# Peptides against a protein of PDB entry 4AID: the designs that were tried, part 16

Target 1, 242 residues: chain A of PDB entry 4AID
Amino acid sequence: FDIKRKTIEWGGKTLVLETGRIARQADGAVLATMGETVVLATAVFAKSQKPGQDFFPLTVNYQEKTFAAGKIPGGFFKREGRPSEKETLVSRLIDRPIRPLFVKGFKNEVQVVVTVLQHDLENDPDILGMVAASAALCLSGAPFMGPIGAARVGWVDGAYVLNPTLDEMKESKMDLVVAGTADAVMMVESEIQELSEEIVLGGVNFAHQQMQAVIDAIIDLAEHAAKEPFAFEPEDTDAIKA

## One batch from the design tools (peptide; aimed at target 1 M145)

Design b2_p13_3_s1 (made by RFdiffusion4, then SolubleMPNN; from b2_p13_3, 6 letters changed)
Fold by OpenDDE base, seed 1:
Structure b2_p13_3_s1 (fold): chain B 242 residues (1-242), chain A 13 residues (1-13)
Amino acid sequence: as target 1 above (242 residues)
Amino acid sequence: MKIESIDVVEALK
């Protein structure tokens, strides 16, 4: 097995991005670990467009499987086949920042699947899932203009906290999720308790600064493990409007 | 105050 691994220290925690051990049948596959939380992201894309396809068919599916339910709150009662509210929300958090980064005119089917394999009850797998999905797309050869990074920012005792634990989040006046590229913020999702706009904007900037180490780690992994880029040329639609 | 879900397509330049 040709296993590539990138390890960084991130917010006082070890982040590990690994490829080549699992899901080798996918176009891209990344095993991401932070603490004892573990996620598998896979990216698969069709090598041709369906006849008459008029929109970009991107599907993102975040799932917390029942085999991890001994460590995942609420896992014991998930009927197979319907996503929980959390799974639906996190699938959207992953979709929103990645969808705009595909090359315009690409309408081949793309499927991103993020599976929580382990949960430590400290590190939420949502941010880790966003990072892993970004990495899996960058490895896939799909015409994706990533990577994205992601971060959660808390506000505890008058300070920003990067990726607060589930216990620290109980004391946090902010739940701010940010995703972006090296140069841009792509998505903000926030729940705020009695904080100034200045503190919130400072939180977005803090998140964007802190995610650069993750973006750089994905780039380094892709330089060593990415597949050859899929040859895609958009049809010149500009010639038909004359 | 729920600050609404904003897709910020702004380059931090």
Scores: peptide ipSAE 0.031, ipTM 0.663, DockQ to the pose 0.064
OpenDDE base, seeds 2, 3, 4, 5: peptide ipSAE 0.021, 0.027, 0.020, 0.029; ipTM 0.477, 0.640, 0.468, 0.491

Design b2_p13_3_s2 (made by RFdiffusion4, then SolubleMPNN; from b2_p13_3, 6 letters changed)
Fold by OpenDDE base, seed 4:
Structure b2_p13_3_s2 (fold): chain B 242 residues (1-242), chain A 13 residues (1-13)
Amino acid sequence: as target 1 above (242 residues)
Amino acid sequence: MKIESIDVVAALK
């Protein structure tokens, strides 16, 4: 097995991105670890467009599997048939920043699946899932103009905290999730408790700065493990506005 | 508690 691994220190925690061990049938697959939280992201894309496809058919599914549920709060009651509210929300958090980064006119089916394999009760698998999904897409050869990074920012004791633990989040006045590229913020999701706009904007900037190390780690992994880019030429549909 | 959801396609300058 050709296993490639990138390890970085990120917010005082070790982030590991690994490919080549599992899900080798996917176009891209990344095992991401932070603490003892472990996620598997897979990206699969169709090699042709369906006849008459008029929209970009991207599907993102975040899943917390029952075998991890013994460590996941509320996991003991997950019936295998319906996504939880969390799984639905996190699927959207992953979808929102990646969807705009596909090459215009690409309408082949894309499926991203993020599976929580382990949860440590400290590190939330949502941010890790966003990072892993980005990495899996960059490895896939899909016409994806990533990577994205992602970060959660807390406000604890009058300071920004990168990826606060679930316990630190109980003391946080902010739950700010940011995703972006090296040059742009793509998505902000925020829950704030009586904080100024200045603190929130500072949190977005802090998140964007802190995610650069993750973006660079994904790029480095992709340089060593990405598949050849899928040959896709966008139809020059902008030339018909005469 | 305020919830804000922003999808920004803007370059940070």
Scores: peptide ipSAE 0.039, ipTM 0.707, DockQ to the pose 0.060
OpenDDE base, seeds 1, 2, 3, 5: peptide ipSAE 0.038, 0.018, 0.035, 0.018; ipTM 0.718, 0.490, 0.711, 0.485

Design b2_p13_3_s3 (made by RFdiffusion4, then SolubleMPNN; from b2_p13_3, 5 letters changed)
Fold by OpenDDE base, seed 1:
Structure b2_p13_3_s3 (fold): chain B 242 residues (1-242), chain A 13 residues (1-13)
Amino acid sequence: as target 1 above (242 residues)
Amino acid sequence: MKIESIDVKAALK
């Protein structure tokens, strides 16, 4: 097995990105670990566009499957086939920052699946899922202009906290999720309790700075393990408006 | 230098 692994220390935790062991049938596949939380991200894309396809058919599916239910709160009551509210929200958190980064005119079907394999009850798999999805796309050969990084920022005792634990989040006055590229913030989602705009903006900047180590780790993994880029030339639609 | 947290109350003074 040609297994490539990148390990970084991130917010006082070990982040591991691994490829080549699992889901080899996908275009990209990444096993990501933070603490004892483990996710598998897979990216698959069609090698041709469907006739008459008028929009970009990206599907993102985040799932916390019942096999991990002994460690996932509420996992025993999830009926197979309907996403929970959390799974729906996290699927959108992954979709929002990645969708704009595909090459304009690419309309081949793309499927990103993030599966929570293990939960430690400390590290939320949503941020880890965003990172893993970004890495899987960068490995896939799809015309994706990533990577994205992601971070959660809390506000505890008058300080920013990177990727607060589920227990630290109970004391946090902020739940700020940020995703971005090396150069830009692509998405912000926030729940704020009586904080100034200055503190929130400082949290966005803190998140963007802290995610650079993750972006660099994905780039390093891709340099060693990415597939050949899919040959895609967008049809020059600007020539038809003259 | 790992910045795990930033004390903003100290930085905004």
Scores: peptide ipSAE 0.008, ipTM 0.470, DockQ to the pose 0.042
OpenDDE base, seeds 2, 3, 4, 5: peptide ipSAE 0.007, 0.000, 0.009, 0.006; ipTM 0.421, 0.368, 0.551, 0.409; seed 4 fails the geometry check

Design b2_p13_3_s4 (made by RFdiffusion4, then SolubleMPNN; from b2_p13_3, 6 letters changed)
Fold by OpenDDE base, seed 4:
Structure b2_p13_3_s4 (fold): chain B 242 residues (1-242), chain A 13 residues (1-13)
Amino acid sequence: as target 1 above (242 residues)
Amino acid sequence: MKIESIDVRAALR
């Protein structure tokens, strides 16, 4: 097994990104760990476009499997088949920042699957899933102009907290999820309790600064483990609609 | 509980 691993300290926690052990049949696959929370992200893309494909067919599926359910809060035995509300929301959180980063005119099917393998009851798999999905895409050879980083920001005791634990989040006046590239914020999602716009904007900036270490870690992993870029030339037809 | 999705592409212009 050619296992590549990147380890960083991130918000006082160890983040591990690993490839080469699991899901080697995917175009990209990353096992991400923070604390004892573990996710597997896989990226698969079609090597051709379907005839008459008029939109970019990206599917993102975040899933919390029943084998992890003994450690997932509120994880009553999900019947296989319908995403929970959480799974649907997190799938959208991953989709939103990555979708714009695909090369224009790329209309091959892309499937990103994030599977929660373990939950420690401290580290939410959603942020870890966003990071893992970004890493898996960067490894895949898909025409993806990532990486993205992601961060959750809390406001606890009058300070920003990077990736607060589930217990710290009970005391937090902010649940701010940010995703972005090295250069730009791509997505913000926020739940706020009576905080000023200044604190929220400061939280976005804090998140974007703190995610740089994750972006750099994904780049370093990709330099050692990425597949050759898929040769894609956009057909000239989409250049005429600008 | 208002989830305000700010598409930051609109706010940083």
Scores: peptide ipSAE 0.011, ipTM 0.526, DockQ to the pose 0.069
OpenDDE base, seeds 1, 2, 3, 5: peptide ipSAE 0.006, 0.010, 0.009, 0.006; ipTM 0.394, 0.535, 0.541, 0.398

Design b2_p13_4 (made by RFdiffusion4)
Pose (drawn by RFdiffusion4):
Structure b2_p13_4 (pose): chain A 242 residues (1-242), chain P 13 residues (1-13)
Amino acid sequence: as target 1 above (242 residues)
Amino acid sequence: SAVEWLKKLAEEF
């Protein structure tokens, strides 16, 4: 039972989100394509709370398969091993904006895994990785507040540029990754060539405007394909506090 | 529904 939101031509690139064909045993699994870069994002959460668990345990693993680029690993063991700098960075990039959007009071294990299956030498999977992770979370039925969008905004020839490619990045004076909900920007990360607070802030806002088409697309797929929501009421400590 | 549940959580946020 296969389902896509393949629409979203997004910033001139085709973004497809598919579910129900791959990884049916995960709570949420989305194969996401943008251009010709492909990642599978899976989301599983435990249906129970561990005794005495006192914080919300969430793990995000982002991993690149070298076959995503037609190469065998250079390591002595010719197999992927410990995460690289890029994999751990991208893992925190997904975790940061998601961790706060789980319902306050929820403490079940949650694991989201994103695996890069194909890289097209143009579209960085890192942003795509964020979007696919957000899509799988919505589909899983966990207490995850609305979808997250994300984008990279560059600054080329005096204008904002959405999701610039790797070659476009050579000419950009800004590298800003923003992830947000429909209402709010949730995270920023950037490297900037001494641009003003105004332009930087402008890029953040441009990104938040440009990522709405993605949130819409996730909401659309969730309407067709999400699992039943997991019931979770927080404790009404409201009367005791007052 | 799932969408309505997501919208409700978003408003609460």

Design b2_p13_4_s1 (made by RFdiffusion4, then SolubleMPNN; from b2_p13_4, 6 letters changed)
Fold by OpenDDE base, seed 5:
Parts: C-alpha cells; structure tokens; sequence
Structure b2_p13_4_s1 (fold): chain B 242 residues (1-242), chain A 13 residues (1-13)
C-alpha cells in the first residue's frame, strides 16, 4: 500500500492526515487523527452527470457510528436511525464552506462521508471532520477549489484558545467555528456569551490565521497523493475566477 | 492540474 502521511503540530496537538490505507475504493479518503480522536473522510463523485440534473448534487454525511462502543460519548445503541442533532449540524458545518468551492457548472453527484472512528472525550471530531473532508476532496480529483481549513476558537481566561478541549469549552465564553480557504473566510458559526463584536471578529481572524497550517498540510498531502484531476471543462468560462 | 492549483495556493501564502 502506498501510504502517505502528513503530521503537523497544531494548537499544541499533533494532527495526522493519512491516505492510502483505508477506503481505497473512494475517489479520496483521509484518516485524520488529533489526540485519540480519529475520523475517516471519504469523497466519491460520479464520473458523469445524471440526465436532467439541474443543481449541484452535493451530499455531506457526518456520522458518529456505534463501532467505537465505549469511546464515543453517548454511544449507547444508536440504532440505524435518523442522524442525531449533532450529526445533522456537523454535516451542515462541513457542507457550507465546501459547496461554493466546486467549479460552477459541475453537476456530477458528490458524496462526502465523515465517520468518527474514535473519540478521546477531549478533541471534538467536528473540526477534525471538516479538515478530513477538505483533504479527501483535494485528493479525489474532483473539481474542488479547496482546500479549506477549519478551526474552533474559544475564549478562556481572557485569551483566544485554538481548538479547546471539551473541558476547556466548559470555561469558554465563545464557541466559534470558522472555515476558510487561504484567502477567504467561507463560514462562521458562533455561540457567544457576553463578548464584544471586537473579540468575536478577532476570533475569526485568529481562526483564519491558525488554519493556514492545516491548509498547507492538506496541500502537501495532495502534492504526494492526489489523483489526476477529473477532466471537466465548464461550458461557462467565466466561472474559473474564484 | 489540480496539484498545480494547490501549489499556487501554497505559494500565495
């Protein structure tokens, strides 16, 4: 197996992005690890458009499945049922920043699946899932104009904290999730307790700065492991300038 | 290529 791995220190934690061992049948597949939290992102895209497809059919599915019984919070017998509220929210958090980065006119079906394989009860798999999904898309050969990075920012003891632990988040006055490219913030989601707009805007800037190391790590992984680009030419040439 | 696009993104950082 040709296993490629990128390892970086990020927010005082080791982030590992790995490809080539698992889910090799996907167009892109990334195993991402931070602490003992582990996610698998897979990207699959159709090689043709369905007849009569009028919109871009992107589906993002984040899932915390029961195969890590005892290592996933709330992992008591989730039957094959509706996505939890968390799974639904995180699926949207991943979808929002990646959807606009596909080449305009691309209407082939794209499926991104993020599966939580392990949870350490410290590192939330949502940010890790966003990073892994971005990496999997960059490896896939799909006409995706990423990567995106992602970061969570807390406000603890009067300072910004990158990717606070679940315990640090109990003391945080801010839960700020940011996703973006190298050049742009694409998505902000925030829960804030009595903080000024200035602190929140500073948190967005801090997140965007701190995610650059992740963007670089995804690029480095893609340089070594990306598939050849899918041959797609949009009918409208004006769409390549984003 | 997609890889060349990713490289350009890295060089612009």
Amino acid sequence: as target 1 above (242 residues)
Amino acid sequence: SHVERLRRLREEL
Scores: peptide ipSAE 0.032, ipTM 0.719, DockQ to the pose 0.319
OpenDDE base, seeds 1, 2, 3, 4: peptide ipSAE 0.032, 0.032, 0.031, 0.024; ipTM 0.695, 0.697, 0.691, 0.668

Design b2_p13_4_s2 (made by RFdiffusion4, then SolubleMPNN; from b2_p13_4, 8 letters changed)
Fold by OpenDDE base, seed 4:
Structure b2_p13_4_s2 (fold): chain B 242 residues (1-242), chain A 13 residues (1-13)
Amino acid sequence: as target 1 above (242 residues)
Amino acid sequence: SHVETLRELLAKL
């Protein structure tokens, strides 16, 4: 097994990104760990476009499987088949920042699957899933102009907290999820309790600064483990409609 | 609350 691993300290926690052990059939696959929370992200893309494909067919599926349910709060037997509300929301959180980063005119099917393998009850697998999905895409050879980083920001005791624990989040006046590239914020989602716009904007900036270490870690992993870029030439037809 | 469009937020940064 040619296993590549990147480890960083991030928000006072160890983040591990690993590839090459599992899901080798995917174009990209990353096992991400923070604390004892573990996710597997896989990226698969079609090597051709379907005839008459008019839109970019990206599917993102975040799933919390029942084998992790012994450690997932509210993990009552999710019947295999319909995503929970959480799984649907997190799938959208991953989709939103990555969708714009595909090369314009790329209309091959792309499937990103994030599977929660373990939950520690401290580290939410959503942020870890966003990071893992970004890393898996960067390893895949898909025409993806990532990486993205992601961060959750809390506001606890009058300070920003990077990726607060589930217990720290009970005391937080902010649940701010940010995703972005090295250069740009791509997505913001927030739940805020009576905070000024200045604090929220400062939280976005804090998140974007703190995610740089993750972006750099994904780049370093990709330099050692990425597949060759998929040869894609956009058809000139989409250049005329701008 | 749907935070102001990402463009509006980025224009304030």
Scores: peptide ipSAE 0.019, ipTM 0.546, DockQ to the pose 0.034
OpenDDE base, seeds 1, 2, 3, 5: peptide ipSAE 0.018, 0.000, 0.015, 0.005; ipTM 0.555, 0.387, 0.547, 0.445

Design b2_p13_4_s3 (made by RFdiffusion4, then SolubleMPNN; from b2_p13_4, 7 letters changed)
Fold by OpenDDE base, seed 1:
Structure b2_p13_4_s3 (fold): chain B 242 residues (1-242), chain A 13 residues (1-13)
Amino acid sequence: as target 1 above (242 residues)
Amino acid sequence: SHVERLKELQKKL
């Protein structure tokens, strides 16, 4: 087992990114841990395009499996079935910032699966899932122009809080989720309670600054553990207009 | 490196 790990302190918590132990059949696989919340992200991609494929076939699936829910009070056995509202929303939160970062003209099937393995009831697995998905794609060899980072920002007692706990979020006037690259914000989702635009914009900037440590951690992990880049040359579609 | 390729590709976006 060639296990590679990156550990950082992030918002007063230890973030661990691990590869090489689990899901080695995937193109990329990352086990991410923050507190006692644990997620597994896997990335797989087809080595050829399907004939007649006209769009980029990216699928993102975030799942909170019942074995993690065995520690969650009120976790009814969600039978293998329709995704919950949360699972659907988080799948979209992961999809939105990563989809634009694939090389133009790449139309091979890509599947990202994020599975919550453990939940500590303090650290939300959604942000951790975004980070893990980004890392798994960077390790995969797919033509993905990540990494992305992600952060949740709260507003508690007149200050920004990075990745507030579920209990701190009850007192927060803001639930701001941001994802981006080193250079750009790619996605913002926000629920706010009577806050100024200045505070919200400051929250986006705070999130983007705080996610740089995560981006750097994914890059460091990729330097040590990434597969060889998939040989993809986009067809020069500009040559058909001459 | 893979990261250098990622960085080079990021400059083309």
Scores: peptide ipSAE 0.075, ipTM 0.751, DockQ to the pose 0.758
OpenDDE base, seeds 2, 3, 4, 5: peptide ipSAE 0.030, 0.067, 0.025, 0.025; ipTM 0.709, 0.754, 0.688, 0.691

Design b2_p13_4_s4 (made by RFdiffusion4, then SolubleMPNN; from b2_p13_4, 7 letters changed)
Fold by OpenDDE base, seed 3:
Structure b2_p13_4_s4 (fold): chain B 242 residues (1-242), chain A 13 residues (1-13)
Amino acid sequence: as target 1 above (242 residues)
Amino acid sequence: SHVERLRALQAEL
């Protein structure tokens, strides 16, 4: 097994990104760990476009499987076959920042699956899932112009907190999820309690600064483990407008 | 940029 691993300290926690052990049949596969929360992201893409495909067929599925239910709050009633409200929301949080980063004209089917394997009851697997999905896409050879980083920012005791624990979030006046490239913020999702616009904007900037270490870690992993890029030339649509 | 470095790596393969 050619196992590649990147480890960084991130917000006072160890983030581990690993590839080469699990899901080797995928185009990209990353096992991501923060604390004792563990997610598997897989990226698979079709090597051809379907005839008559008019839109980009990206599907993102975040799943907190029932076999992890002994460590996931509320796991006792997850019916197999329908996403929970949380799984639907997190699937959208992953989709939103990655969808714009595919090369224009790429309309091959892409499937990203994020599976929660373990939950520590401290670290929410959503941010970890965003990071893992980004890493899996960067390894896949798909024409993805990532990586994306992600961070959650809290406001606790008059300070920004990177990726607050579930217990710290009870005292937080902000739940701010940010995703971005090295150069740009791509997505913001926020729930705020009586905070100034200045504090919220400062939180976005803080998140974008703190995710750079994750972006660098994904790139370093890709340098060592990425597949050859899929040979895709977008049809020169500018030649049809002349 | 980080994306340019990733693209350069993709172009060298």
Scores: peptide ipSAE 0.092, ipTM 0.778, DockQ to the pose 0.136
OpenDDE base, seeds 1, 2, 4, 5: peptide ipSAE 0.029, 0.061, 0.024, 0.014; ipTM 0.708, 0.750, 0.668, 0.494

Design b2_p13_5 (made by RFdiffusion4)
Pose (drawn by RFdiffusion4):
Structure b2_p13_5 (pose): chain A 242 residues (1-242), chain P 13 residues (1-13)
Amino acid sequence: as target 1 above (242 residues)
Amino acid sequence: STVDSIDVTEALS
């Protein structure tokens, strides 16, 4: 039972989100394509709380398969091993904006894994990785507040540029990744060539505008394909506090 | 439920 939201031509690039064909045993699994870069994002959460668990346990693993680029690993063991700098950075990039959007009071294990299956030498899978992770979370049925969008905004020839490619990045004076909900920007990360607070803040806002088409697309797929929501009421400590 | 944006100026400082 296969389902896509393949629409979203997004910033001139085709973004497809598919579910129901791959990884049907995960709570949420989405194969996401942008251009010709492909990642599978899976989301599983435990349906129970561990005794005495006192914080919300969430793990995000982002991993690149070197076959995603037609190469065998250079390591002595010719297999992927410990995460690289890029994999741990991207893992925090996904975790940061998601961790706060789970319902306050929820403490079940949640694991989201994003695996890079194909890289097209143009579209960085890191942003795509964020979107696919958000899509799988919505589909899983866990207490995850609305979808997250994300984008990279560059600054080329005096204008904002959405999801610039790797070659476009050579000419950019800004590298800003923003992830947000429909209402709010949730995270920023950037490297900037001494641009003003105004322009930087402009890029953040441009990103938040430009990522709405993605949130819409996730909401659209969730409407057709999400699992039943996991019932979770927080404790009404409201009367005790007053 | 509404969600507020982060203080981007402070985050970039």

Design b2_p13_5_s1 (made by RFdiffusion4, then SolubleMPNN; from b2_p13_5, 7 letters changed)
Fold by OpenDDE base, seed 2:
Structure b2_p13_5_s1 (fold): chain B 242 residues (1-242), chain A 13 residues (1-13)
Amino acid sequence: as target 1 above (242 residues)
Amino acid sequence: MKIESIDVKELLK
């Protein structure tokens, strides 16, 4: 096993990104840990396009498995089949920022699966899942122009809080999820209670600044563990429809 | 809906 690991301190918590131990059959696989919350992200992509494929077939599936349910609030026996509302939402939160970062004209099937393995009841797996998915894609060799970082920002006692705990979020006037590259914000999702636009924009900036350490950590992991880039040449005809 | 990447430098102006 060639296990590569990157560890950083992030918002007063230890973030660990690990590859090479599990899910080695995937193109990219990352075990990510923040506090005691643990997720596995896997990225798989087809090496050819399906005949007649006219759209980019990206699928993102975030899953909170029942064995983690002993530590997941509301962990009723999820019947195999339909994602919960949370799983559907988080799958979209991961999809939104990564989808535009694939090379134009790439229409090979891509599957990203994020599985929650452990929940600490403090650190939400969604942010960690976004980070892990980004890292798994960067390791995969897929024509993905990442990494993305992600952060949640709260507003507690008149200050920004990076990745507030579930308890701190009860006191927060803001639930701001941001995802972006080193240079750009790709996605904002926000629930806001009686805050000025200035505070919200400041929160987006704060998130983008704070996610740089995560982006750098993914880059460092990729430099040591990424697969060779998949040789993809877009056909000239697909470049004209952008 | 194309999520246009927002340059962070433009958001702060």
Scores: peptide ipSAE 0.020, ipTM 0.615, DockQ to the pose 0.248
OpenDDE base, seeds 1, 3, 4, 5: peptide ipSAE 0.019, 0.014, 0.011, 0.010; ipTM 0.632, 0.591, 0.570, 0.597

Design b2_p13_5_s2 (made by RFdiffusion4, then SolubleMPNN; from b2_p13_5, 8 letters changed)
Fold by OpenDDE base, seed 2:
Order: sequence, then C-alpha cells, then structure tokens
Structure b2_p13_5_s2 (fold): chain B 242 residues (1-242), chain A 13 residues (1-13)
Amino acid sequence: as target 1 above (242 residues)
Amino acid sequence: MKIESIDVRALLA
C-alpha cells in the first residue's frame, strides 16, 4: 500500500487528507478527517465521451450512510435510495464550485461521491466533503483545474470564526459557506442575521484567506500521489464559430 | 445564485 497523508492545523483543528488505502478502484480517492468526522471522497471519470453527449455529465453525490446515521443529528433510519434534503443541498454545494473548473469541452462522465463515514456532532461533514472532493479530483488525473478550498465562517461575539462547531453555529449571526481557488471565489452561500455588508464581505475574504492552507495541502498531496493527467486536449471551440 | 468566478482582488478593491 502506498499511503500518502497530509496533515495540517486548520481553524484550531487537525485536518487529515489520506489517499492510497481505500477505494483504489477510483481514479481519485481521499479519506478526509477533521476531529472525529470522517468522509470518503471518490472521483471516477470515463476515458471516452459517450456518442451524442452534448453536455458535461458531472454527477456529485453527497451521502450520509445509515451506519453513520446514529452519529448524525436528525439521522433517523434513512431508507436506502432517496437523498435527504441535506444530502441534496450539500451535493449542490460541492457541485457548484467544481463544475466550472473542468476543462471546457470535456464531456466524459465524471462522478464524485462523498460518503460520510463518521460524524462527531461538532464538525459538519459538508465543508470536509468539499475539501475531500477537491482533493480526490486533483488526484484523479481528470482535467480539473482545482483544487478548490472551502470554509464555513461564523460571526460570534463580534469576530469571525472558521468552521464553527454545530454548537458555536447556534450563537453565530452568520452562516457563510465559501468555496474558491487560490485566486478566486467560486461560490458563496450565506444565511445572515442583521449584519452589515462590510462584515459579510470581510467574512468572504476571511474564508478565502483561511482556505489557502487547505488548497496548499491538496497541492502537496497531489504532487506526491496524483495519477498522471488524462491526456485531454479541448477541441478548439473557437474554430467552430468561424 | 451562480456566482461566476469573482476575482477576490475585485471584491477587495
């Protein structure tokens, strides 16, 4: 087993990104841990385009497995098969920032699956799932122009809090989820209680600054564990408009 | 809301 691991301190918590132990049949696979919350992200992509494929067939599935449900707030016995509202929402949170980062013209099927394996009731697996999905894609060899980082920002007692716990979030006047690259913010989702635009914009900036450590950690992991890039040259789509 | 890639430099300017 060639196991590669990156460990960083992030918002006062240890983030671990591991590859090479689990899901080796995937193009990329990352086991991500923060606290006792554990997610497995897998990325798989087709090596050819389907005949007649006209759109980019990216699917992102965030799922909380039934064995983890005893550790997930509100995790009643999920019947296998239909995504919950949370799973649907988090799947979109992961999809939104990564979808634009695929090389234009790439229309091979891509499937990202994020599975919550464990939940500690403090660290939400959504942010961890975003990070793990980004890492899995960067390891896969898919034509993905990541990594993305992600962060949740709270506003507690007049200060920004990186990745607030579920308990800290009850006191937070802001639930700000940001995802981005090293250079750009790709996605913002926010729920805000009576805060100035200045505080919110400062929160986006804070998130983007704080996610750089995660981006750097994914890059470092990829340098040591990424598969060879899939040989994909985009068709010169500018030549088709002439 | 699909936010197109916002250059953080443009948000902070």
Scores: peptide ipSAE 0.021, ipTM 0.610, DockQ to the pose 0.213
OpenDDE base, seeds 1, 3, 4, 5: peptide ipSAE 0.018, 0.007, 0.009, 0.000; ipTM 0.621, 0.487, 0.560, 0.387

Design b2_p13_5_s3 (made by RFdiffusion4, then SolubleMPNN; from b2_p13_5, 6 letters changed)
Fold by OpenDDE base, seed 4:
Structure b2_p13_5_s3 (fold): chain B 242 residues (1-242), chain A 13 residues (1-13)
Amino acid sequence: as target 1 above (242 residues)
Amino acid sequence: MKIESIDVLEALK
């Protein structure tokens, strides 16, 4: 058991990224904690491509398991087997920014699983899940050109709020989720109430600035805990279509 | 079981 942990203060909350305790059979595994919300992200990738594989087979599964259901709002007995609407949406939020960061021509199967272990009713596990998934991929040795950071931005009392609590979000005129690399915004998803485009664009910039600390924390964790990079050379056949 | 805090390692540099 070699447990490596990075801790940062992020938006006035403690973010903890931990590896080496759980899910050691995965290529990458990260336990992420913010407040009392806890997620486990695992990344697994195939060491070979399937014959005739023509697309990149990335699967992202965000799941809120029944053991956390005693603290999940609306977590009434999810039937084992079908993702909820929330789980489907969050799986897409994680998928969208990470998919383009895999090396072109990599068509090995990749599975990212984010499991909510605990929910504090203050910190939404979706942002934490995005961060944890990014970290797990960076630790895995997969040809992933991350990390990504992620942030939620609210607009409360005429100001930007980083990762508003579920209670603060009731007063927020914006639910803005941003994911990006150090250099670029990769994904924006927004629900807004009567806000100017200027405020929304300012929110994207605010999110991208605030996620840098998370990106740096993932890099630092990876420097200590990443597996050796998987040796992948794309076959020249995909270079002819550029 | 070894627990390695990166923050502690950085503070020792």
Scores: peptide ipSAE 0.015, ipTM 0.484, DockQ to the pose 0.018
OpenDDE base, seeds 1, 2, 3, 5: peptide ipSAE 0.009, 0.007, 0.011, 0.006; ipTM 0.431, 0.436, 0.537, 0.442

